Peptides against a protein of PDB entry 5TUV. Designs and how they scored, part 88

Target 1, 107 residues: chain A of PDB entry 5TUV
Amino acid sequence: KEVIDRLRYLKAEIEDLELKERELDQQKLWLQQSIKNVMDDSINNRFSYVTHEDICNCFNGDTLLAIQAPSGTQLEVPIPEMGQNGQKKYQINLKSHSGPIHVLLIN
Target 2, 107 residues: chain B of PDB entry 5TUV
Amino acid sequence: AQECQNLEVERQRRLERIKQKQSQLQELILQQIAFKNLVQRNRHAEQQASRPPPPNSVIHLPFIIVNTSKKTVIDCSISNDKFEYLFNFDNTFEIHDDIEVLKRMGM

## One batch from the design tools (peptide; made by RFdiffusion4, then SolubleMPNN)

Design b2_p17_3_s2 (from b2_p17_3, 10 letters changed)
Fold by OpenDDE base, seed 5:
Structure b2_p17_3_s2 (fold): chain B 107 residues (1-107), chain C 107 residues (1-107), chain A 17 residues (1-17)
Amino acid sequence: as target 1 above (107 residues)
Amino acid sequence: as target 2 above (107 residues)
Amino acid sequence: QLAKSITLDKVEYKVTE
């Protein structure tokens, strides 16, 4: 009897949690769409940038590459492996599908 | 009973997922706020300067930042379609997205 | 087909999510 009651309670709670999770999923979807809409707005898009100074202030002392690419650009960083000459391979692969990639050297 | 244990494990799993999703939602909210603040900053700055920034002085979103040592040798290969880039580094590097940059900027 | 070489400072290997 106690076990049966516990089972019923747990099942009911899990059902409530399922509803909560669905709610969160929906909220995420709407928020993502909202962000996209805000970024795609003509006025916002015009002012959607950072300066070299902004980047330099965030990263002091190192050499920086700023890589601007269209949304949806694929970025791959393979796990470093030993090359033919015994040197580890450190690579970044970028593939854009909707526009050019622009690279800027900072510092 | 075994069934109770199974449901309790499931309940805990769902609770953890919900917690993670709540955190992700908060991050998205912060991203949107940061973006709006960025736009506002830039609009105000351009109004004060009465001119837009030089075209090559800004990095438009979306972008990533690659940080590496000044001694790191970088080889960049561009594919024939001009949309694919291969970066080879002779040493380690860090990648930071525009979201992190905005955070570091205090947006 | 186009190659360009530049030097950057060394950092720890890290990938942004």
Scores: peptide ipSAE 0.049, ipTM 0.867, DockQ to the pose 0.051; fails the geometry check
Fold by OpenDDE base, seed 2:
Structure b2_p17_3_s2 (fold): chain B 107 residues (1-107), chain C 107 residues (1-107), chain A 17 residues (1-17)
Amino acid sequence: as target 1 above (107 residues)
Amino acid sequence: as target 2 above (107 residues)
Amino acid sequence: QLAKSITLDKVEYKVTE
C-alpha cells in the first residue's frame, strides 16, 4: 500500500534527521568551546579590543557610549513605562558579578 | 492516514529546526573568524607602532555600544555596589553588542 | 529624535558568557 510505503519512508527520513540534529548540536557545543578557548588565550585576550575610530566608523550622528563589562554581566532594559514623574523611563540596568564596569564616551 | 500526516508535520518541524541550527552554526563560525581577524589587525598595528595603545583609547571585549541622539540626556548612577550601574535616558536608545560591531567593521 | 520602535523591550541579557 502506498500509505504504508510512505510511512516507512517518513520514519526512515526522520531517523536520519534525528542523527543530523544531534550532530549539529554537538558541533555547536564544540564550536562554542573553541571560541571560548580562543578568546581566553592570553595573547588573543591582550589584543581583543576595538578603537574609538572603529566605533565611529560603525555609527554616526549620535552619542555613543561604550560599556565594557566582564563576561556574564547582567543587562536589563525595562519596558519604557511611565515613571513616577509621569515621564517614560528609558533605562539600562547593569549588574556585574566579577569585575568593574567601564564606560567610555566615544562622541 | 492521520499517522502519515503526523509524521509529515514532524518531518517538516525537524527540517526547519535543522535549518535554524545550521544558520546559528554559520554565525558562530563567522564570529570566530571576525575575532581572529581583529586580533591579527591589532597585533599588526601595535607591531608597526612599536607600542600598545593608551589604556583609555580602546574598548576591550566584551562590550556593548549604546547610541542615542546627541540631545539625549544621560544619567549614570552606581547603586548597591560598585558593580551595579543604572543608566537613565530621557529618550530612546539602541544597544549593539560587540559581535555586531565586528560585523560592521568588516572583520 | 530616535524612533520609539528602536527602543528595546523589557528583556534580560547576559553580556557574552
Scores: peptide ipSAE 0.036, ipTM 0.862, DockQ to the pose 0.080
Fold by OpenDDE base, seed 4:
Parts: structure tokens; sequence; C-alpha cells
Structure b2_p17_3_s2 (fold): chain B 107 residues (1-107), chain C 107 residues (1-107), chain A 17 residues (1-17)
């Protein structure tokens, strides 16, 4: 009887957890759409930028490249295996489909 | 009983999944807040300066930051398709997305 | 101050959508 009661309790709790998970999924969907709407707003888009100073304050010491590309741009970083010249290849491949890619040297 | 144990395992699995989703949702919320704060900052700054920043002085979202040693040689090539870029490094590098940058900026 | 031991695995990433 105790086991039966425990089973009932667990099943009921799992059902509640299922509801909670669905709620979170819905919230995520709405929030993602909200973010998209905010970022796509013409006024917000006009002011959606960072400065060189902002970047420099976030990092120190090394060479910094800023690569700006349209949303949806595909980025690929291959595993750094030995190249044809006997040196490991460290690469970034970018493929844009909707606009130009802009590269800035920060420091 | 074994069934009870199985349900308890499932319960725990669901709880962990919900926790992960809650964390992901929180990150999205922070992203939205950070973006709004960025826009607000820039709008205010431009109002105070009575002009927009020079075009080459800012990095528009979305972007990534590539961090590498100052000794690293970087080659950039554009494929026949002008929307495809290949970056070659002779050493290791790190990539940071704009979300991380906004976090580091304290947005 | 990038550590040379830090490498990136093969990843496919889409810039924010």
Amino acid sequence: as target 1 above (107 residues)
Amino acid sequence: as target 2 above (107 residues)
Amino acid sequence: QLAKSITLDKVEYKVTE
C-alpha cells in the first residue's frame, strides 16, 4: 500500500513536471520571438553596435578582430589538423547569404 | 519496488531537464536586457554628442570577436563567391560572440 | 594572453538569428 501510494505520488508529480516543461518551452518560444522583434526594430537596429573601446575593455593583450556579418551567416572552424605544408591549420570559414561581411582590426 | 525506482529516476531526469531549460530561459532574458541596455546607452550617447559615431568606429551586431596572439599571422581570402571568407591563422585563436561581449561590457 | 594550448574543435555556428 505504501508502494502504491508512492507510485501515485510520483506519477502525479511527473505529470506536473510535464506541464511545467511545456510552459517553459512556450516561454522560450515567446522570448525568442520577442528578442527577434526587438533586434529587428528599425530604431533599435540603428543603435545596435559596440565601439572599439568597448571591445578593448573586454579583452587585453592580443590581436582582436571584429567580424560583423548578417544574421544567419554560417561559421565553420575545422579541427586543427596537420596541413599540406606540415603545419596545423587554424581556420575560420564564413559563409554569408544575405549581405557582406565586414572585418575590423581592433588592436 | 522497481517501478517506483524507475519513476524516481524519470522524475529526477525531468527535474534536471527543467532546470536546464530554466537556465536557458534566464540567459535569453539576460540577452534581451543586455541588448536593450546597449541600445539605450548608444541612443543617449548620440544625443549627448549630437551626432552619430563615425561608421568605422563601431561594430554593428551581430558580430564575433577573434582573439589571437600578436605574433599570429592572419591571412584572409575571399572565395569566388564574395560572400565566403576564409581566415587562416598560423596559431591558435579564440572566438567570442556578441552576447559574451555584451556580458563583459556589463550590459 | 592567449594560451597556445587552447584550441577549437570543429564547430558549426550561425551568427545570431
Scores: peptide ipSAE 0.030, ipTM 0.865, DockQ to the pose 0.072
Fold by OpenDDE base, seed 1:
Order: sequence, then C-alpha cells, then structure tokens
Structure b2_p17_3_s2 (fold): chain B 107 residues (1-107), chain C 107 residues (1-107), chain A 17 residues (1-17)
Amino acid sequence: as target 1 above (107 residues)
Amino acid sequence: as target 2 above (107 residues)
Amino acid sequence: QLAKSITLDKVEYKVTE
C-alpha cells in the first residue's frame, strides 16, 4: 500500500517536471530567436562594436589580438603537439564561409 | 520496490536538467541585456561626437580576443580572400569570446 | 597568401567558452 502510494506520487511529480522542462525548452527557443532578431536589426548591427579602450580595460598589458569574423566561422584550436623540430605547436585555425576575417592588434 | 528506486533516479535526473536549463536561460537573458546596453552606449557616444568612430578603431561583433605575452612570436597565414587564417604561436595564449568581454565591460 | 609575424607576450593556454 505504501509502495503503491509512493509510485503514484513519483509518477505524478515526474509528469509535472516533464511539463516544466518542455516549458523551459520553449522559452530557450524563443529567447534565442529574439536575440538573433535583435542582433540582425540594421540599427543594432551598426552599433554592435567595442573599442580598443574597452578591450584594454578588460585585460592587462599583454599583447591583444581582436579577430572579427562572421557568425558561423569555424574556430579550431588543436591540442598542443610536438612539431617536427621538437617544439610545441600552438595554433589557431579559422575558416569563414560567409565573409572575410579581420584582425586588429590592440596593444 | 525497485520501480520506486528507478523513478526516484529519473526524478533526480530531471531536476538536475531543469536546474541547468534555468541557468542557461538566465545566461541568455544577460547576453541580450548586455548587447542592448552596448548598442545604447555606442549610439549615445556617436551622437555626442557627431561622427562614427574610425573603421579600424572598433571591433564589430562577433569577435574573439587572443591574449598572449608580448614576447610571443605570432605567425599568421592568410588566404587571398581572407576567409581562412592560420595563426602559429611560439608560446601559450588565451582566447576570450565577445560575451565574456561584454561581461568584463559591465554591460 | 599573406604571411605576417607579430611578437606577443602571455603564458597561459586557455580557451574561454
């Protein structure tokens, strides 16, 4: 009897949780679409930038490269491996499919 | 009963997924707010200056920031159409996305 | 292809998500 009651309780709770999860999934979908729409707006797109000063304020006095590329650009950072000369290879690979990539030296 | 135990495990699994989805949703909300604040700031700044910033003085979204030592030697190979970039470093580096930058800016 | 070399200084290897 107690086991039966426990089973019924758990099944009901899981059903409620399933509804909650579906609600969150829907909210995420709509929010993602909203963000896309906001960023793709012509006016917002015109003003969607940061300055050199902004970047310098976020980081200390190291060398900073800013790499601007279209959405969907492929970024690869291979695991550092020993090169043919025995030196570790630190590398970044970028491939854009929709537009040019721009690189700026900040400092 | 074993059935009760199985349902309790499933219940806990769903609760954890819901918690994670709630956190991810909040992060997206913050991203949208940060972007809107950035746009508003830039619009106001350009109005005060009565002109847009020089084209090479700003970094348009989306972008990444590469941070490395001033002693690091960087070799960059670029395709003719600038759709493909290969960066080689003789030392370690850090990569930061634009979302993190906006957070550091306090947007 | 265009090749350029720039000297930069930092120690940590980190990818931020």
Scores: peptide ipSAE 0.047, ipTM 0.868, DockQ to the pose 0.046; fails the geometry check

Design b2_p17_3_s3 (from b2_p17_3, 10 letters changed)
Fold by OpenDDE base, seed 1:
Structure b2_p17_3_s3 (fold): chain B 107 residues (1-107), chain C 107 residues (1-107), chain A 17 residues (1-17)
Amino acid sequence: as target 1 above (107 residues)
Amino acid sequence: as target 2 above (107 residues)
Amino acid sequence: QLKKRITLDKVENIVTL
């Protein structure tokens, strides 16, 4: 009897958790769409930028490159391989499909 | 019973997954708030200055920041249409996304 | 979603902006 009661309890709890998980999944989808809509708004898009000062305040002491590219641009950072001269290759590959990429030297 | 134990394992698995989804949802909320705050800041600043910032003085979203030593030599190859970039570094670097930058800015 | 900071010495990664 105790085992049967425990089984029934656990099954009921799992059903409640399934409902909660579905709720969270729906909330995530809704919020992602909301963020997209806010970012795609013409006014918001016009003001969606940071300054050189903003970046300099976030980082110190090193060379900073800012790379601006359209949404969906692919960024590849391969594992460093040995070059022809025996030096490791540290590389970034960028490929955009919808527009140009722009690079700024911050400092 | 073994069936009880199996359901308890499943229950715990679902609880952990729900916790992770809740955390991810909170991060999305913070991202949306940060973006809205950024837009408001920039809009107000441009109103006060009575002009937009000069071209190439700001970094439009989406972007990444590459951080490397001042001694690092950077080579960049660009396609004619600027859709493809190849960066070569003679030393290690770090990459930060725009979301992290907004967090560091306190948005 | 927040992307983790990428360091070249740790992982090979492909990210979409």
Scores: peptide ipSAE 0.065, ipTM 0.873, DockQ to the pose 0.079
Fold by OpenDDE base, seed 2:
Structure b2_p17_3_s3 (fold): chain B 107 residues (1-107), chain C 107 residues (1-107), chain A 17 residues (1-17)
Amino acid sequence: as target 1 above (107 residues)
Amino acid sequence: as target 2 above (107 residues)
Amino acid sequence: QLKKRITLDKVENIVTL
């Protein structure tokens, strides 16, 4: 029956796609680990920085804060809500667990 | 048949997920390349200068950039150990990650 | 209050608020 044949075809294709998806997931994990290894290398870590000039070249006309913090630092941005005075709250909460946070005014 | 239609929908959903995962892998590859290029640039620059940059002149990865209007008033509260920061803004802001910065730098 | 929580190593998008 045509419908049965179509069902068999679709099931086989979905199985192949599932295998492909798992392959991609594995590749992602490998690549993420590779990136981690490269960044954790002592020499690479020593040179893993940008300059004030780099930032200024990327952004124009505004106040720029650079916030450097250890990996895993939690950044919390509350959804802007009306405060008690009828003003919206614009906030950033940072919590590090492994080291100090460093803030620089760039522009 | 309804089952055939359901499988066709599932197939399409899986195809889209695979496409998204392929795109994410490409982005990770580009991130790794960008990081390596950054390291190479900085190594070369320090070799030419025969010295490291001053500590407060660079932003070490990982970092974020907060961009806001020059008119925005920013209040910052810092914990004694500098592990917690609270930023209050009287207006909207944008947050950019280090990955985006590296992209904008052309790394 | 609803909060968006992101770890710095997992920020993938520009956040405009």
Scores: peptide ipSAE 0.055, ipTM 0.867, DockQ to the pose 0.421
Fold by OpenDDE base, seed 3:
Structure b2_p17_3_s3 (fold): chain B 107 residues (1-107), chain C 107 residues (1-107), chain A 17 residues (1-17)
Amino acid sequence: as target 1 above (107 residues)
Amino acid sequence: as target 2 above (107 residues)
Amino acid sequence: QLKKRITLDKVENIVTL
């Protein structure tokens, strides 16, 4: 019956898709590790920076803050809540565990 | 049959997940390429200048860019060890990661 | 090419750098 054939097709396809999904998961894991290794290399780390000019070329017209922090630094942007004065609180919370945070005003 | 319908739904769900994973993998590849290009650019630039850039003229990865209006008042509270930062803005802001910056730079 | 922008004026976001 056509339904039986469709069921067979779907089951076979799903099995193939499961294999493909697992393959992609493994590829992602290996690529993430590769990126980490490349970034942690002493030479690459020494040259892993952008300039003020680079940032200015990417953005215009506003105040730009550059915040450099160690890997693993927690960045929290809470939902804006009403303050005691009736003003919304727009906040950024940063917490580093491995080193100081550095802030630069770009423009 | 209900079984056929269930399998079709499952197939479609898996296809969408695979598509998303493929996109994420491609993004990671591009990130790795961009980083390598950045390193190469900076190495070449320092070789030409025969000196490293001034320490406060560059932004080391990882970093974020905060973009807000020139009219925005920014208050920053910093811990003594500079491990914790609290930014308060009187208006809205945008955050961009280093990956996006590298993309905008054409790396 | 249009670049993505993240406006976080109304959404809670927690990111690890």
Scores: peptide ipSAE 0.074, ipTM 0.870, DockQ to the pose 0.065
Fold by OpenDDE base, seed 5:
Structure b2_p17_3_s3 (fold): chain B 107 residues (1-107), chain C 107 residues (1-107), chain A 17 residues (1-17)
Amino acid sequence: as target 1 above (107 residues)
Amino acid sequence: as target 2 above (107 residues)
Amino acid sequence: QLKKRITLDKVENIVTL
């Protein structure tokens, strides 16, 4: 009796959790679309930038590269492997499909 | 008994996924707010200055920031159309997305 | 789509801007 009742309870709870998870998934999709729409708005797009000063204020003492690229640009950072000279290779691969990539040195 | 334990494990797994999804949703909300605040800031600043910022002084979204030591040697190979970039570093680096930058800016 | 701050000495990452 007790085991059967516990099983029924757990199954009912899992069903409720499934509903909650689906609700969250839908909310995520809606919000992602909302963000996209806001960013794609012509006025918002015109003002969607940070300044050189903004970046400098966020980071101190290092070499900074600002890489601006179109949405959908692929960025790959492979696991560092030993090069031919025995030194680890630290790499970034960027590939855009819709426009040029722009790189700025900030220091 | 074993079936009950299996369902309890499943329940816990679902609860953790829900928690993660709730956190992700909150982050998306904050991203949208930060973006709207950025746009508002820039719009107000340009109105006060009565001119747009110089073109090379701003970084348009989306972007990333690469942070490395001032001693790091960076080699870059670029395609003719600037659609592909290969960066080689002789030392470690960090990557920060535009979302993190907006957070650091207090947006 | 982009990941937040990444230290790159341990992880292979592929992200989309």
Scores: peptide ipSAE 0.063, ipTM 0.871, DockQ to the pose 0.084

Design b2_p17_3_s4 (from b2_p17_3, 10 letters changed)
Fold by OpenDDE base, seed 2:
Structure b2_p17_3_s4 (fold): chain B 107 residues (1-107), chain C 107 residues (1-107), chain A 17 residues (1-17)
Amino acid sequence: as target 1 above (107 residues)
Amino acid sequence: as target 2 above (107 residues)
Amino acid sequence: QLAKRITLDKVENKVTL
């Protein structure tokens, strides 16, 4: 029966797709660990920076703040709702748990 | 048949999920390449200069960039240990992560 | 607790906070 053949085909294809998805999931985890290892390397860590010029070349016409914080620092950007004074509040809340936060005004 | 239709939907769902995961893997690969290129650039630059950059002249990863109008007033409240920051803006701002910056730098 | 309040002045460039 044509429908039965289609069902068998679909089930076989789904099984192949399940295997492919699991492969991709494993590759993602491996790659994430690889990136972490590369970034945590002492030599790479020493050279893991950008310059003021780099930032200025990426953006123009605005005020630029560079905020350097430890990995895992909590970043909160509340929805710009009306504040107590009737003005929309535009806020950034930062909370580090492992080290100080450093802020630079670039331009 | 309803079963055939259900499997067609499942197949399509899995195909789309696989496509998304493939794209995410490509982005991670590009991030790793960009980081390695950044490190190589900085190593070369410091070798040519025969010195490291001044401490306050560079932004170490991980970081974020906040850009806003030059007219925007920025108020910052800082904890004594610099673990907590509260930024208040009188207008809208944009946040960019270090990954996006590296992309814009052409790394 | 927040211990310091600073207004970033746009007149000053490349200021470390």
Scores: peptide ipSAE 0.054, ipTM 0.870, DockQ to the pose 0.034
Fold by OpenDDE base, seed 3:
Order: sequence, then C-alpha cells, then structure tokens
Structure b2_p17_3_s4 (fold): chain B 107 residues (1-107), chain C 107 residues (1-107), chain A 17 residues (1-17)
Amino acid sequence: as target 1 above (107 residues)
Amino acid sequence: as target 2 above (107 residues)
Amino acid sequence: QLAKRITLDKVENKVTL
C-alpha cells in the first residue's frame, strides 16, 4: 500500500508539473508575440539600432564584424572540420530570404 | 519500488525544465525592456541632434557581432543569388547576438 | 533565438536572426 500510495502521489505531482509547464509555454508564446509586435512597430523599428561606439564599448582588442540581416536570416556555424590543407574550417554560413545582408567592420 | 524511482527521476526532470522555462521567460522580459530602452535612448539622442545618424554609422537590429583576433584572415563569399554568405576564418571566432550586446550596453 | 555567445570548436550552431 505504501508503494501504491507513493506511486499515486508521484503521478499526481507529475500531472501538476505538466500543467505548470504548459502554462509557462503559453506565457512564453504570448511574450514572444508581444516582443515581435514591439519590434515590428514602425516607430520602434526606426530607432532599433546600435552605434559603432556601443559595440566598441562592449568588446575590445579584436576585430569586430557587425552582420546585420533581415529577421529570419539563418545562421549556421558548422563544427570545425579539417580542411583540404589540414586546417580546421572556421565558417559562418548565412542565408537571407527577405533582404540583403550588411557587413560592417567596426575595428 | 522501481516504478517509484522512475517517476521520481521524471519528476526531477520536469522540475528542472520548469525552472529553465521560468528563467527563459525572465530573459524574454529583460529583452523587451532592453529593446524599449534602446529605442528611447535613440529617440532622445536624435531629438537632441535634430537629425538621424548617418546610415552607415549605425547597426540596425537584428544583427550579430563576430569577434576574432586582429590576426585572423577573413574571407567572405557571396552566392550568385546574393542570399547566402560564407565567411571563412583561418582561426577561431566568437559570435554574439544583439541581445547580449544590449545587455552589455546596460539597456 | 540566437545564443548570447557562441564560441567555435564547441558545437554546430544553427540559429535564426
């Protein structure tokens, strides 16, 4: 009976946790949509930028590339594999479907 | 007993997922706040300057920052349709998204 | 969503901007 009772308790708790998880998923979806709406607003979009100074203040000492692309642009960073010359391949693959990709050298 | 143990493992797994989802939700809230702060900053700055920034002086969202050594050689290839970009690096690099940049900016 | 910070030589990463 003790084991059976424990089983029932655990199953009930798991069910409650499942409900909580679904609630969080719904909240996430709602918030994501809210963010999208805010970002897609014409006024907000007009002012949705950072400056070179902003970037330089965030990073130091290295070459900084800023890659701006339309929303939905796919970015792929493959696992580095050995190239033909025995050197590892360090690559970024970008695929845009809705507009140009802009690359800026910051420093 | 074994079934109880299995359910306890599942319970713990679900608890961890819930915790992660709660954290992710908080991050989304912070992202929205950061974006709104960015917009507000830029609106104010442009009002003070009485003009928008030069087009090539700003990086519009969404973007990524690629950070690599100053010694790194970077090759960029563009597909025939100009939808695909291939960056080839002779050394390692780091990628940072715009969200992280906004955080580093204190937005 | 893009990961905050991606360092190469770890894992293959596929994200959408």
Scores: peptide ipSAE 0.081, ipTM 0.873, DockQ to the pose 0.085
Fold by OpenDDE base, seed 1:
Structure b2_p17_3_s4 (fold): chain B 107 residues (1-107), chain C 107 residues (1-107), chain A 17 residues (1-17)
Amino acid sequence: as target 1 above (107 residues)
Amino acid sequence: as target 2 above (107 residues)
Amino acid sequence: QLAKRITLDKVENKVTL
């Protein structure tokens, strides 16, 4: 009797949780589309930038490169491997499919 | 019963997924707010200056920031159309996305 | 989306801007 009641309770709770999870999935999808729409708006796109000062305020006095690329650009950071000269090879590979990549030296 | 135990495991699994999805949703909300605040700031700043910033003085979204030592030597190979970039570093570096930058800016 | 912070010393990373 107790086991049967526990089973019934757990099954009902799992059904409620399933509904909640589906609700969250829908909310995420809606919000992602909302963000996309806001960013793709012509006015918002025109003003979607940061300044050199903004970047300098976020980081200390190391060498800072800003790399601007179209959405969907692929970035690869291979595991550092030993080069032919015996030095570790630290590398970034960028591949854009929709437009040019721009690089700025901040400091 | 074993069935009760199985359902309790499933219940806990769903609860954890829901918690993670709620956290991810909150992060997306914060991203949207940060972006809107950035746009509003820039619109106001350009209105006060009565002109847009110089084209090479700002970094348009989406972007990444590469941070490395002042001593790091950076080599860059670029395709003719600037769709492909290969960066080589003689030392370690860090990469930060635009979302993190906006957070650090307090947007 | 990019990871918040990527360092070379850990693992190979592949992200999309």
Scores: peptide ipSAE 0.077, ipTM 0.874, DockQ to the pose 0.082
Fold by OpenDDE base, seed 5:
Structure b2_p17_3_s4 (fold): chain B 107 residues (1-107), chain C 107 residues (1-107), chain A 17 residues (1-17)
Amino acid sequence: as target 1 above (107 residues)
Amino acid sequence: as target 2 above (107 residues)
Amino acid sequence: QLAKRITLDKVENKVTL
């Protein structure tokens, strides 16, 4: 009897959690769409930028590359493997499908 | 009973997923706020300057930042259409997205 | 079709690649 009651309770709780999870999923979808809409707005898009100074203030002392690419650009960082000369390969692969990639050396 | 244990594990798993999703939603909200603040900052700055920034002085979203040592040698191979890039580094690097940059900027 | 090879020079300021 106690086990049966516990089972019923757990099943009911899981059902409530399923509803909560679905609600969160819908909220995420809505928010993602909202962000996209805000970014795609013509006025917002015009002002959607950072400066070299902004970047330099965020990172000090290193070489900084700024890579501007269209949304949906694929970025791949292979697991470092030993090269033919015994040196580890550190690589970034970028592939855009909707426009050119622009790279800036900031410092 | 074994069934109770299975449901308790499932309940806990769902609770953790819900917690993670709630955190992700908060991050998305912050992203949207940061973007709006960025746009507002830039609009105000351009109004004060009575001119847009020089075209090569800004990085438009979306972008990423690659950070590496000043001693790192960087080789880049670019497709003719600039849709594909291959970066080779002789040492380790870090990648930061535009969202992280906006956070570091205090947006 | 041929890829352009570029070695980034860190001594240069604000190089566009």
Scores: peptide ipSAE 0.052, ipTM 0.871, DockQ to the pose 0.034

